# Peptides against a protein of PDB entry 6FBK: the designs that were tried, part 7

Target 1, 90 residues: chain A of PDB entry 6FBK
Amino acid sequence: EDTGVRVELAEEDHGRKSTIALRLWVEDPKKLKGKPKDNGAIEFTFDLEKETPDEVAQEMIESGFFHESDVKIVAKSIRDRVALIQWRRE

## One batch from the design tools (peptide; made by RFdiffusion4, then SolubleMPNN)

Design b2_p13_7_s4
Fold by OpenDDE base, seed 2:
Structure b2_p13_7_s4 (fold): chain B 90 residues (1-90), chain A 13 residues (1-13)
Amino acid sequence: as target 1 above (90 residues)
Amino acid sequence: MKVKKEFKVLPKP
C-alpha cells in the first residue's frame, strides 16, 4: 500500500546494530488526512529491539509533524520499511 | 524515565 509517506535508511545498514537511522518525508500529501509540516525529511533512529512503529509515530504526532488522524499511516510507513530492512538482514 | 526521542529536520531540497 502506498501511504504517501516515504521512509528510507539514512545510513548504510550492515546488519550489526539493533539501531538504524531512518529518514521520513511526505511524498504525496493527498494520502494524508491532516496537513503535515512543510519541511524536509525527518531523520531519527529506530531501535529494532526496543521501539515500535506505532510508538515512534505517536511521538512524531506529539512533536507536531503530523496530525493525530495520520498516526496509523505514519506508523505503517515506518513498519513497512523496518520489515524490508529486517528481511534484508535475514 | 523515557528519554524524549530526537527528530532532526533536514533542509528541504
Scores: peptide ipSAE 0.682, ipTM 0.881, DockQ to the pose 0.671
Fold by OpenDDE base, seed 3:
Structure b2_p13_7_s4 (fold): chain B 90 residues (1-90), chain A 13 residues (1-13)
Amino acid sequence: as target 1 above (90 residues)
Amino acid sequence: MKVKKEFKVLPKP
């Protein structure tokens, strides 16, 4: 499912460490219920062993990047990318 | 207390 939110690796992944750098940005704002801030990409680290997409999405909302109604779609965008990265490592 | 996660906002192209 196209969430309208794009997530990409901010660094090369050689599959050796549990932490990865990600970059997230809104590609299609029409897919979101709220109006996100009109800013550039958000760069952050993601611990594949300790963090979850839902927790990170909640932190983004608390920081004011997205409306509370969009927590699930933001979490899904992160989850989908993380899954692809993990599948590529196997 | 959990340390707040850092989010770096990059400039818009």
Scores: peptide ipSAE 0.682, ipTM 0.880, DockQ to the pose 0.653
Fold by OpenDDE base, seed 1:
Structure b2_p13_7_s4 (fold): chain B 90 residues (1-90), chain A 13 residues (1-13)
Amino acid sequence: as target 1 above (90 residues)
Amino acid sequence: MKVKKEFKVLPKP
């Protein structure tokens, strides 16, 4: 399902580290319940072993990037990209 | 206390 939120690797993934750099941005704001800020991409690290998409999404909301009502859609966007990266590593 | 996760906002293209 298209979440309207795009997540991409911010660095080349050699499949060796448990941490990856990601970029996240709104591609289709109509998919979000809240009004996203007119921002560039958000760059962050994601620890494949220690972090979860839900936790990171919640921290993004607490930082003011997204409305609380959009936590699950943001988390899903991260989850889907992370899963794809993991599948490519296997 | 958990360290606050850092988010870097890139310039809008």
Scores: peptide ipSAE 0.682, ipTM 0.880, DockQ to the pose 0.670
Fold by OpenDDE base, seed 4:
Structure b2_p13_7_s4 (fold): chain B 90 residues (1-90), chain A 13 residues (1-13)
Amino acid sequence: as target 1 above (90 residues)
Amino acid sequence: MKVKKEFKVLPKP
């Protein structure tokens, strides 16, 4: 399902590190329940071994990027991209 | 103490 939130690699992935750089931004704000801040993409690292999409999404909420009601949609967006990246590594 | 995750906000296009 289209979450309205896009997540892409911020760097080339050579499949060597357990960490990857990601960029996340809102493509369709209508898909969100809250009103996100009107800023550019959010760049962050994601540790494939230590972090989870849900925990990272929660940190984004705490940082004020999204409303608490959108934690699951943000987490799903991260999860879906991370899964694709991991599948490419196999 | 939990280390706060850093998020870099890029300029809006």
Scores: peptide ipSAE 0.682, ipTM 0.881, DockQ to the pose 0.661

## One batch from the design tools (peptide; made by RFdiffusion4, then SolubleMPNN)

Design b2_p14_4_s3
Fold by OpenDDE base, seed 4:
Parts: C-alpha cells; sequence; structure tokens
Structure b2_p14_4_s3 (fold): chain B 90 residues (1-90), chain A 14 residues (1-14)
C-alpha cells in the first residue's frame, strides 16, 4: 500500500466492457527509486481480460515514464486499482 | 502479450 503512485478510473465504469480507462500519476516521488518524468497523469486503457499490471508497467518503463527499478511498484499500483474495480463489479 | 503503445500524457497540473 501507499506506493506513491496513484491510479484512478479516467471514465465511468458501468461494468459492461472488459476494457477500462485509467489515469496514473506520481503523488509521492520519494517512494520511487528512480526519478520519473516531471509530467502529469498518464491515461491509458486496460483490458481486464488480456492485460496484466506487470506487462503494462513494463511497457511504461520501456516508454521512459519510470526507471526500471520501479517496475514492481508501478505494477502494484495498477494491480491494486484494478482489483478494487473488479471487486466493485462483483 | 504486448499491447499497442497507447499512453496519453497529460500536462502537469499548475
Amino acid sequence: as target 1 above (90 residues)
Amino acid sequence: MKRKHDFKVLPKPA
């Protein structure tokens, strides 16, 4: 918990689609080992059926948003939000 | 599975 990275829904979730829009941003940079880019939130779609938090986090690292040392913390942030969304759908 | 690179970067809040 409290990864320093916040993930929220970027749109209303009606529980009808497997794809959701998420928004991710750094709230507490000191929780990260590397220094992320000093930009705003990152919005992206997440397929609940096909994608995993680890894969998306890795792509964010490859895109240069975060340092490789922070892949797990980013993945956890996404995972925690996705789990919460899925639980609310049940 | 590799997804299509689709990240929308928003400007940093003022």
Scores: peptide ipSAE 0.652, ipTM 0.875, DockQ to the pose 0.693
Fold by OpenDDE base, seed 2:
Structure b2_p14_4_s3 (fold): chain B 90 residues (1-90), chain A 14 residues (1-14)
Amino acid sequence: as target 1 above (90 residues)
Amino acid sequence: MKRKHDFKVLPKPA
């Protein structure tokens, strides 16, 4: 499913740390209900053990990056990437 | 615990 939001590793994952660096950006703003800021990628750390995509997405909204109506689509984008990373680690 | 606001915005290419 194309969320219009892309999430990639900001660093190589050697599968050693529980934390990973991610980079998130909007590829297709039409997929979002709100109008995102015309920014570049957002780089952030994600703790695979302690954090959830939903909570991180919510923090992004509270930080003003996305509209509250887009929390689920942002969260899904993060979730999909995280799941893929975890899959590749196994 | 809530995450810190450690979001780094990278410059958008011109």
Scores: peptide ipSAE 0.653, ipTM 0.876, DockQ to the pose 0.638
Fold by OpenDDE base, seed 1:
Structure b2_p14_4_s3 (fold): chain B 90 residues (1-90), chain A 14 residues (1-14)
Amino acid sequence: as target 1 above (90 residues)
Amino acid sequence: MKRKHDFKVLPKPA
């Protein structure tokens, strides 16, 4: 599913750390139920061992970046990228 | 786990 939200590595991943730097931004706002903030990408660290996409997405909602109704698609965007990164590490 | 709030907002490209 095309969520309209892109998540990319903000750094090269050598598979040596449990944490990775990610960058998230809205590519197609029409895919979202709410109207996201009109700003640039959000850069953040994600701990592959301690954090979940849903928890991080919820934190973004609480921070005001997205509407509560879009928590699932934001979480999915993060999850999809994390899954790909984990796959490449194997 | 409750993450420490650490979101860096980058400027939107012109």
Scores: peptide ipSAE 0.651, ipTM 0.874, DockQ to the pose 0.673
Fold by OpenDDE base, seed 3:
Structure b2_p14_4_s3 (fold): chain B 90 residues (1-90), chain A 14 residues (1-14)
Amino acid sequence: as target 1 above (90 residues)
Amino acid sequence: MKRKHDFKVLPKPA
């Protein structure tokens, strides 16, 4: 499913660290219920062992990047990318 | 535990 939110690796992943650098941005705002801030990509680290997509998405909501009604779609975009990265590590 | 706020907003391309 195309969430309209894109998440990519901000660095090359060699599968050695539990943390990865990600970059997230809105590609299609029509997919979101609220109106997100019109800013550039959000770069952040993600701990594959300690963090969850839902928790990170919730923090983004609390930080004002997205509307509360879009927490699940944001979380899904992160989850899908993280799952793909973990799959490639196997 | 809750993560430390570490979001870096990059400039939007012109």
Scores: peptide ipSAE 0.654, ipTM 0.876, DockQ to the pose 0.679

Design b2_p14_7_s1
Fold by OpenDDE base, seed 2:
Structure b2_p14_7_s1 (fold): chain B 90 residues (1-90), chain A 14 residues (1-14)
Amino acid sequence: as target 1 above (90 residues)
Amino acid sequence: RRFRGKFRVLPKPA
């Protein structure tokens, strides 16, 4: 599903660490219920062992990046990328 | 919870 939110690796993944650097940005604003800030990509580290897409998405909302109504779409975007990365590691 | 420093906003390309 196209969430309108893109998530990509901010670094090359060699599958050596439990943490990965990600970049997230809005590609299609109309997919979101809220009006996202016109910012550049958001870069952050994601701990594959300790964090979950839902928790990180919620943290982004609490940080003011997205409206609370878009937490699920943001979480899905992160989840999909994380899952893909994990699949490629196998 | 405090998230300062966790999320870094990159500059938007001109």
Scores: peptide ipSAE 0.704, ipTM 0.906, DockQ to the pose 0.526
Fold by OpenDDE base, seed 3:
Structure b2_p14_7_s1 (fold): chain B 90 residues (1-90), chain A 14 residues (1-14)
Amino acid sequence: as target 1 above (90 residues)
Amino acid sequence: RRFRGKFRVLPKPA
């Protein structure tokens, strides 16, 4: 589903590393309950073996990027992209 | 928790 939050690879994935670079940004603010900061894309490394979408989303909230009420929608956005990347690696 | 350097905000395109 369209979460209003977009997540894309920031690098080409050759399927060789457990770490991937991602970029996340708000595409449709109306889908969020809080009022996110008007920032550019957020770039970050995601460790497929050590990190979870929920934990990373929580860290983004604690960093002030999103309201706590939007943790699940942010986590889902990350999860959906990560799952897609993992499926392509099969 | 410390998140310094974990999240890099890129410039918003005009």
Scores: peptide ipSAE 0.705, ipTM 0.905, DockQ to the pose 0.528
Fold by OpenDDE base, seed 1:
Structure b2_p14_7_s1 (fold): chain B 90 residues (1-90), chain A 14 residues (1-14)
Amino acid sequence: as target 1 above (90 residues)
Amino acid sequence: RRFRGKFRVLPKPA
């Protein structure tokens, strides 16, 4: 599913660390219920062992990047990318 | 919970 939110690796992943650098940004704001801030990409480290997409998405909401009604779509965007990264590491 | 520094906003491309 195309969430309208894009998540990409901010660095080349060699599958050596449990943490990865990600960049997240909105490609299609119409797919979000709220109006996200007109920011550039959000860069952050994601700990594959300790963090979950839902928790990180919630943190982004609390930080004011997205409306609370879009927490699930943001979480899904992160989840989908993380899953792909993990599958490639396999 | 504190998120100071966790999320870095990059410049939006022109």
Scores: peptide ipSAE 0.704, ipTM 0.905, DockQ to the pose 0.555
Fold by OpenDDE base, seed 4:
Structure b2_p14_7_s1 (fold): chain B 90 residues (1-90), chain A 14 residues (1-14)
Amino acid sequence: as target 1 above (90 residues)
Amino acid sequence: RRFRGKFRVLPKPA
């Protein structure tokens, strides 16, 4: 489903390392309950072996990027992209 | 908890 939050690879993935560079930004703020910061994309490294979408989403909330009520939608956005990347690696 | 340096915020395109 369209979460209103877009997540893309920030670099080419050759499927050789356990970490991937991601870029996340709000595409449709109306789908969020809170009012996210009016920033550009957020870039970060995601460790496929050590991190989970839920944990990273929580960290983004704690960092003030999103409202606490939107943690699940942010997590889903990350999860969906990560899953797609992993499927392409197989 | 602190997340200094973990998230790099890019400027919003004008």
Scores: peptide ipSAE 0.703, ipTM 0.905, DockQ to the pose 0.511

Design b2_p14_8_s1
Fold by OpenDDE base, seed 3:
Structure b2_p14_8_s1 (fold): chain B 90 residues (1-90), chain A 14 residues (1-14)
Amino acid sequence: as target 1 above (90 residues)
Amino acid sequence: MVKTKRRTFKVTPL
């Protein structure tokens, strides 16, 4: 499913580190229930071993990037990309 | 740059 939120690697992944750099932005705001305050690209690190997409999404909500009702769609966008990255590492 | 207690988010224009 297209979440309307795009997540990409912010750097090349050589499969050596447990942490990766990600970049997230809204591609289709109509998919979100709320209106994001900012429309920039959000870059952050993600620890593949210690962190979860839901935790990161919650932190984005707390930081004011998204409406609370969109936490799951944001988490899904991160999860889908992370899963793909992990798949490519196998 | 948005720095929270637990995480740093770097925001750039699209």
Scores: peptide ipSAE 0.661, ipTM 0.881, DockQ to the pose 0.810
Fold by OpenDDE base, seed 4:
Structure b2_p14_8_s1 (fold): chain B 90 residues (1-90), chain A 14 residues (1-14)
Amino acid sequence: as target 1 above (90 residues)
Amino acid sequence: MVKTKRRTFKVTPL
C-alpha cells in the first residue's frame, strides 16, 4: 500500500468496455528507488481482459519512465487501481 | 507522446 505512485481513471468508466483509460503519476518520489526522468502524468489504455499490471509496468520501464528497480512498485500501483475499478463494476 | 512497439503513452504536465 501507498506506493507513492497514483493511478486514476482518465475518463468515465461506464463498465461497457474491457478497455479503460488510466492516468499515472508520482506523488511521493522518495518511495521509488530510482528517479523518474519525467514528472508528468502518463495516460494510457488498459485492457482488463488481456493485459496485466506487470506487463504495462514493464513497458513503462522500457519507455524510460521509471528505473528498472521500480517495476514492481509501478505494477502494484496499477494493480491496486484496476482492482478497485473491477470491484466497482461487480 | 511515447510509443512502444505496442503501446502509446501520453505525458502531460501535472
Scores: peptide ipSAE 0.660, ipTM 0.881, DockQ to the pose 0.810
Fold by OpenDDE base, seed 1:
Structure b2_p14_8_s1 (fold): chain B 90 residues (1-90), chain A 14 residues (1-14)
Amino acid sequence: as target 1 above (90 residues)
Amino acid sequence: MVKTKRRTFKVTPL
């Protein structure tokens, strides 16, 4: 499923660290139920061993970046990218 | 920069 939300590495991943830097932004706002509060790229670190996409998405909602109704679509976007990164590491 | 109780988010223009 195309979430309309794009997530990319914000740094080169050599597969050495348990943490990675990610950048997230909206490509297709029509896929969201609410309107994003801003149209920028959100950069954050993600611990591959300790954190979950759902928790990060919840924190983004609490920070006011997205509407509450879009928490699952944001989480899926992060999850899908993290899965690809993990796949490349193996 | 936006800080939550656990996380820091850095926002940049597209």
Scores: peptide ipSAE 0.659, ipTM 0.880, DockQ to the pose 0.821
Fold by OpenDDE base, seed 5:
Structure b2_p14_8_s1 (fold): chain B 90 residues (1-90), chain A 14 residues (1-14)
Amino acid sequence: as target 1 above (90 residues)
Amino acid sequence: MVKTKRRTFKVTPL
């Protein structure tokens, strides 16, 4: 599904380490229930072995990037990208 | 850059 939130690698992934750099931004704000407070690309590290998309999304909400009602949509966007990255590493 | 007690987020303009 199209979450309206895009997540891409912020670095080349060679499958060497468990941590990756991701970049997240809103492409279609209409897919979100709330209005994002910032319209930029959010870069962050994600540990493929220790972290979950839901936890990261919740931290983004706590940081004020998204409305609390959009935690799941943000988490899904991260999850979908992480799944693709994991798939490519196999 | 937004730093929380748990995570750092770097924000750049689109």
Scores: peptide ipSAE 0.662, ipTM 0.881, DockQ to the pose 0.811

## One batch from the design tools (peptide; made by RFdiffusion4, then SolubleMPNN)

Design b2_p15_2_s2
Fold by OpenDDE base, seed 1:
Structure b2_p15_2_s2 (fold): chain B 90 residues (1-90), chain A 15 residues (1-15)
Amino acid sequence: as target 1 above (90 residues)
Amino acid sequence: KKKRVFKVLPLEEVR
């Protein structure tokens, strides 16, 4: 499913670290229930072993980047990218 | 909980 939210690696992934740098931004605002405050890309570190997309998405909401109604779509966007990264490492 | 660090970048730096 196209969430309208894009997540990409902020660095090359050599498959060596459990932590990766990600960038997240909105490609299609119409897919969101709320309106994001910023029109930029959010860069953050994600631990592939310890953290979950849902936790990070919730922290983004708490930081004011997205409306609370969009937490699940943001989490899905992160999850989908993380899955791709993990599949590429195998 | 430690507050997660989020860095906001212009889209021009990302695309």
Scores: peptide ipSAE 0.729, ipTM 0.912, DockQ to the pose 0.903
Fold by OpenDDE base, seed 5:
Structure b2_p15_2_s2 (fold): chain B 90 residues (1-90), chain A 15 residues (1-15)
Amino acid sequence: as target 1 above (90 residues)
Amino acid sequence: KKKRVFKVLPLEEVR
Protein backbone atom coordinates (compact mmCIF):
# COMPACT_ATOMS: atom_id res chain seq x y z
CA GLU B 1 0.00 0.00 0.00
CA ASP B 2 1.21 3.48 -0.95
CA THR B 3 1.78 5.49 2.23
CA GLY B 4 2.56 8.71 0.40
CA VAL B 5 5.91 8.71 2.21
CA ARG B 6 9.02 7.69 0.29
CA VAL B 7 12.11 6.14 1.84
CA GLU B 8 15.31 5.54 -0.13
CA LEU B 9 18.94 4.68 0.54
CA ALA B 10 21.13 7.74 1.02
CA GLU B 11 24.22 5.66 0.21
CA GLU B 12 25.19 2.58 -1.75
CA ASP B 13 24.49 -0.58 0.24
CA HIS B 14 27.25 -3.15 -0.13
CA GLY B 15 25.63 -5.41 2.46
CA ARG B 16 28.65 -5.16 4.77
CA LYS B 17 27.38 -2.91 7.58
CA SER B 18 24.51 -3.33 10.00
CA THR B 19 23.94 0.43 9.73
CA ILE B 20 22.48 2.11 6.64
CA ALA B 21 21.77 5.73 5.69
CA LEU B 22 18.18 6.50 4.64
CA ARG B 23 16.31 9.51 3.26
CA LEU B 24 12.61 10.03 3.91
CA TRP B 25 10.24 12.58 2.34
CA VAL B 26 6.55 13.13 1.66
CA GLU B 27 5.33 12.55 -1.90
CA ASP B 28 1.59 12.67 -1.21
CA PRO B 29 0.71 14.84 1.81
CA LYS B 30 -3.00 14.04 1.40
CA LYS B 31 -2.34 10.56 2.78
CA LEU B 32 -1.21 12.08 6.07
CA LYS B 33 -3.62 13.22 8.78
CA GLY B 34 -1.41 16.11 9.85
CA LYS B 35 0.76 18.57 7.96
CA PRO B 36 4.51 17.96 8.06
CA LYS B 37 6.45 21.00 9.29
CA ASP B 38 9.04 20.67 6.53
CA ASN B 39 9.02 19.82 2.85
CA GLY B 40 12.58 18.52 2.71
CA ALA B 41 14.11 15.07 2.87
CA ILE B 42 15.09 13.72 6.27
CA GLU B 43 18.41 11.88 6.25
CA PHE B 44 19.20 9.50 9.10
CA THR B 45 21.04 6.30 9.95
CA PHE B 46 19.25 3.07 10.76
CA ASP B 47 20.76 0.09 12.58
CA LEU B 48 19.27 -3.07 11.06
CA GLU B 49 20.08 -5.09 14.18
CA LYS B 50 19.22 -2.71 17.02
CA GLU B 51 16.52 -0.29 15.83
CA THR B 52 12.85 -0.56 14.82
CA PRO B 53 10.85 1.52 12.32
CA ASP B 54 8.25 2.31 15.01
CA GLU B 55 10.84 3.77 17.37
CA VAL B 56 12.49 5.84 14.64
CA ALA B 57 9.09 7.14 13.49
CA GLN B 58 8.29 8.10 17.09
CA GLU B 59 11.56 10.01 17.31
CA MET B 60 10.61 11.90 14.14
CA ILE B 61 7.31 12.92 15.76
CA GLU B 62 9.15 14.01 18.91
CA SER B 63 11.43 16.12 16.69
CA GLY B 64 8.33 17.76 15.19
CA PHE B 65 8.58 16.41 11.64
CA PHE B 66 5.16 14.74 11.66
CA HIS B 67 1.91 14.77 13.61
CA GLU B 68 1.54 12.04 16.24
CA SER B 69 -1.45 10.61 14.34
CA ASP B 70 0.87 9.75 11.44
CA VAL B 71 3.41 7.69 13.40
CA LYS B 72 2.14 4.38 12.00
CA ILE B 73 2.18 5.48 8.36
CA VAL B 74 5.73 6.83 8.76
CA ALA B 75 6.84 3.65 10.52
CA LYS B 76 5.31 1.51 7.75
CA SER B 77 7.21 3.48 5.11
CA ILE B 78 10.50 2.87 6.90
CA ARG B 79 9.65 -0.79 7.55
CA ASP B 80 8.82 -1.47 3.92
CA ARG B 81 12.10 0.00 2.68
CA VAL B 82 14.15 -1.75 5.35
CA ALA B 83 12.52 -5.07 4.44
CA LEU B 84 13.45 -4.58 0.78
CA ILE B 85 17.06 -3.82 1.73
CA GLN B 86 17.24 -6.90 3.95
CA TRP B 87 15.73 -9.10 1.24
CA ARG B 88 18.33 -7.85 -1.26
CA ARG B 89 21.09 -8.81 1.18
CA GLU B 90 19.92 -12.45 1.18
CA LYS A 1 18.16 10.15 26.37
CA LYS A 2 20.42 10.56 23.34
CA LYS A 3 18.71 12.42 20.50
CA ARG A 4 18.83 10.90 17.04
CA VAL A 5 20.55 13.03 14.42
CA PHE A 6 18.22 14.11 11.62
CA LYS A 7 19.64 16.04 8.69
CA VAL A 8 17.14 17.89 6.50
CA LEU A 9 18.04 18.27 2.83
CA PRO A 10 16.28 20.19 0.05
CA LEU A 11 14.21 17.90 -2.16
CA GLU A 12 16.24 19.06 -5.15
CA GLU A 13 19.20 17.12 -3.75
CA VAL A 14 17.34 13.82 -3.39
CA ARG A 15 15.02 13.57 -6.39
Scores: peptide ipSAE 0.730, ipTM 0.911, DockQ to the pose 0.876
Fold by OpenDDE base, seed 3:
Structure b2_p15_2_s2 (fold): chain B 90 residues (1-90), chain A 15 residues (1-15)
Amino acid sequence: as target 1 above (90 residues)
Amino acid sequence: KKKRVFKVLPLEEVR
């Protein structure tokens, strides 16, 4: 499912560490309930063992990047990319 | 709760 939010690796993943760098940006704003306050790419670190997409999405809302009503779509975007990364490590 | 670091980059640096 296309969330309209893209998440990509900001670095090459060698599958050696639990921490990865990700970049997130909006490709289709029509799929969001609110309007993002920024039009850039958000770069952040994600720990595959300790953190969850929902927690990170909530932190993005708290930081003012997205409307609170869009937390689930943002979390799903992160989750989908994280799943792909984990599947490629297996 | 420790504040997460978010770095914002121009889209032209990502695409």
Scores: peptide ipSAE 0.730, ipTM 0.912, DockQ to the pose 0.898
Fold by OpenDDE base, seed 2:
Structure b2_p15_2_s2 (fold): chain B 90 residues (1-90), chain A 15 residues (1-15)
Amino acid sequence: as target 1 above (90 residues)
Amino acid sequence: KKKRVFKVLPLEEVR
């Protein structure tokens, strides 16, 4: 399912480190319940071994990037990208 | 808790 939120690597993934740089932005705001306060791309690091998409999504909510009602859709967007990255590493 | 660093970039730089 298309979340309307795009997550991409901010760097080339050589599969050598557990941390990756990601960029997240809204492609289809209609899929979100709240309007994001920013229209830019959010860049952040993600530890593939220690962190979870849900935790990062929660932190984005706490930082005011998204409405609390959109935490799951944001988390899913991150999860889907992370899964894809992990699949490509195998 | 260490606060996560979020950097906001203009979309013109990512697309």
Scores: peptide ipSAE 0.730, ipTM 0.912, DockQ to the pose 0.913

Design b2_p15_3_s4
Fold by OpenDDE base, seed 3:
Structure b2_p15_3_s4 (fold): chain B 90 residues (1-90), chain A 15 residues (1-15)
Amino acid sequence: as target 1 above (90 residues)
Amino acid sequence: KKKRVFKVLPLSEVL
């Protein structure tokens, strides 16, 4: 499903590292219940072995990027991209 | 709890 939030790799993935650089931005704000704090792309690292999309999404909420009601949609966008990356590594 | 580093970039540099 289209969450309205896009997540892409910020670097080439050679399938060797457990950590990857990701970029997340809002493509369709109408999909969100709240209004995003800013209109930029958020770049961050993600540890495929130690971290979860839900935890990272929650940290984004705590940082003020999104409304707390949108934590699940943000988490889903990260999860979907991470899953795709994992599948490509198999 | 360790604070995560978030870097905000202009969309013009991503799209």
Scores: peptide ipSAE 0.741, ipTM 0.919, DockQ to the pose 0.884
Fold by OpenDDE base, seed 5:
Structure b2_p15_3_s4 (fold): chain B 90 residues (1-90), chain A 15 residues (1-15)
Amino acid sequence: as target 1 above (90 residues)
Amino acid sequence: KKKRVFKVLPLSEVL
């Protein structure tokens, strides 16, 4: 399902590092319950081995980027992209 | 808990 939140690699992934750089932004704000803090792209690192989409999403909420009611949709967007990245690495 | 670093970029730089 389309979360309305887009997540892309901020760098080329050569499949060597456990840490990747991601960019996350809202494509369809109608999919969110709250209004995002910014209308920009959030760039961050994600450790494929140590971190979870839910943790990162929660941290984004705590930072004020999204409303708490949207934590799951944000987490899903990250999870979906991470899954694709991992699939390509296989 | 370590504070995660988030960098905000203009959409014009990613689109």
Scores: peptide ipSAE 0.742, ipTM 0.919, DockQ to the pose 0.895
Fold by OpenDDE base, seed 4:
Structure b2_p15_3_s4 (fold): chain B 90 residues (1-90), chain A 15 residues (1-15)
Amino acid sequence: as target 1 above (90 residues)
Amino acid sequence: KKKRVFKVLPLSEVL
């Protein structure tokens, strides 16, 4: 499903460490209920072993990047990319 | 609670 939110690796993944750098940005704002705070790419570190997409999404909401009603769609976008990265590591 | 570091980059750098 296209969430309208894109997540990509901010660095090359060698599949060696649990920590990866990701970039997240809105491609289709129509998919969101709220209007994002800014129109940029959010770069952040994600620990594949210790963190969850939902937690990170919630932190983005608390930081004011997205509307509270969009926490799940943001989490899904992160989850989808993380899953893809993990699958490629196998 | 935990304070996550978020860095905002212009879209021109990622597109």
Scores: peptide ipSAE 0.742, ipTM 0.919, DockQ to the pose 0.861
Fold by OpenDDE base, seed 1:
Structure b2_p15_3_s4 (fold): chain B 90 residues (1-90), chain A 15 residues (1-15)
Amino acid sequence: as target 1 above (90 residues)
Amino acid sequence: KKKRVFKVLPLSEVL
């Protein structure tokens, strides 16, 4: 499903590091239950071996970027991108 | 727990 949240690599992935840089932004705010804090792109690192999408999404909520009711949709958007990256590494 | 670093960029830089 289209979460309305887009996640892309902030750098080229050569498949050598366990840590990658990602950028996340809202493409369709109508799909979120709450209103995003701002309309910018959030850049962050993600450890493919140690971190989880749910963990990072929760931290975004705690930082005030999204409403708590949108934690799952944010996590899904991250998970979907991470899965694609991992599949491409195979 | 160390607070995660989030950097906010203008959309014009990513679109």
Scores: peptide ipSAE 0.741, ipTM 0.918, DockQ to the pose 0.887

## One batch from the design tools (peptide; made by RFdiffusion4, then SolubleMPNN)

Design b2_p16_1_s3
Fold by OpenDDE base, seed 2:
Structure b2_p16_1_s3 (fold): chain B 90 residues (1-90), chain A 16 residues (1-16)
Amino acid sequence: as target 1 above (90 residues)
Amino acid sequence: MKPKRKFKVLKEVPVS
């Protein structure tokens, strides 16, 4: 499903590292229960072996980027992109 | 405590 949150690679993925750089931003704010304070993008690294989308999403909430009610939708957006990246690596 | 994750905030949306 369309989460309204877009997640893209912030770098070219050569499939050589377990860590990737991601960029996340809101495309459709209506999909979120809370209103993002910023309309920009969030860039961060993600360890494909050690980290989980849920953990990162939680950290984003704790950092004040999203409302706690939107943690799952944010996590899903990250998960979907990560899965796609992993699929392309194989 | 685990270290805080580094989040880089971009003012513009880098669509492409």
Scores: peptide ipSAE 0.614, ipTM 0.870, DockQ to the pose 0.752
Fold by OpenDDE base, seed 4:
Parts: structure tokens; sequence; C-alpha cells
Structure b2_p16_1_s3 (fold): chain B 90 residues (1-90), chain A 16 residues (1-16)
């Protein structure tokens, strides 16, 4: 489903390393319960083997990017993109 | 305590 949050690769993925660079931004703020603190994109690295979307989402909330009530939707957005990336690597 | 994750904030969305 459309979470209103978009996640894309910030670099070309050659499938050689477990870490990838991602960019996350709000595409449809109406899908969120709270109001994001920033209107730009958030770039970060994600370890496909050691980290989870939920943990990263929690860290984004702790950093003040999103409201606590939106942690699950943010996590889902990351999860969906990560799953797609891993699927393409097979 | 755990190390804080590094987040790079871009003022504009780099949609390509």
Amino acid sequence: as target 1 above (90 residues)
Amino acid sequence: MKPKRKFKVLKEVPVS
C-alpha cells in the first residue's frame, strides 16, 4: 500500500556489499498522523544483514524527524524498499 | 547507550 513515504537508493546497487545508501522523504503528508519536522530527504546507510527497518524508523523518530505515532508507517516504507532491493539481488 | 545513527538531511528531495 501507499504509505506516503518514499524510499529510494541513494547509490547504484551492485549487490556486492551488505550496506546500501538510502534516501527517505515524505511524498504525501496526509498519510501521516503527525507533521514531519523537515520537508527534505533523509539520507542514511542501511545494513541489509544487521539492521531492521523498524529499528531505523525508531532512530528517525528519536532524531526528531517524525512523530512517534508514525514509526510504523516509516518502518514499512523502508521495509518495502529493502525487500525490493533484496529481491532484485537474487 | 548506543551510538547515534548518522542522518544526512537534504533540503530538497532529489527525485530522479
Scores: peptide ipSAE 0.613, ipTM 0.869, DockQ to the pose 0.730
Fold by OpenDDE base, seed 1:
Structure b2_p16_1_s3 (fold): chain B 90 residues (1-90), chain A 16 residues (1-16)
Amino acid sequence: as target 1 above (90 residues)
Amino acid sequence: MKPKRKFKVLKEVPVS
């Protein structure tokens, strides 16, 4: 489904490393309950084997990027992209 | 206590 939050690879994925660089940004703010702190993209690394979308989303909330009420939708956007990446590596 | 995750904020929204 369309979460209004977009997540893309910040680098080409050759399927070699467990860590990948991702970029996350709000494409449709109307899908969020709260207003995001910034309108830019957030770049970060994600360990496909050790980390979870929920944990990263929570850390984004703690950093003040999103309202706590949107933690799940942010996590879903990350999860959806991670799933696609993992499917590609399959 | 876990180390704080590094988040880099980009002014523009670049795509792959």
Scores: peptide ipSAE 0.612, ipTM 0.869, DockQ to the pose 0.692
Fold by OpenDDE base, seed 5:
Structure b2_p16_1_s3 (fold): chain B 90 residues (1-90), chain A 16 residues (1-16)
Amino acid sequence: as target 1 above (90 residues)
Amino acid sequence: MKPKRKFKVLKEVPVS
């Protein structure tokens, strides 16, 4: 599923640490129920061992970046990218 | 209370 939200590595991943830097931005706002706060990219760290996409997405909502109704789509976007990163590490 | 997550907002979408 195309969430309309893109998530990419903000750094080169050498597969050595559990923490990675990610960048998230909206490619297709029509996929979202609400309107995002910013049209730029959001950079953040994600701990592959301790954190979950849902938790991070919720924190983005609390920070006002997205409407609460879009928490799951944002979480999915993060989850999908994280999964790819983990698969590449194996 | 838990610490707030640090989010860095970039004006422009980065190009890889």
Scores: peptide ipSAE 0.614, ipTM 0.870, DockQ to the pose 0.703

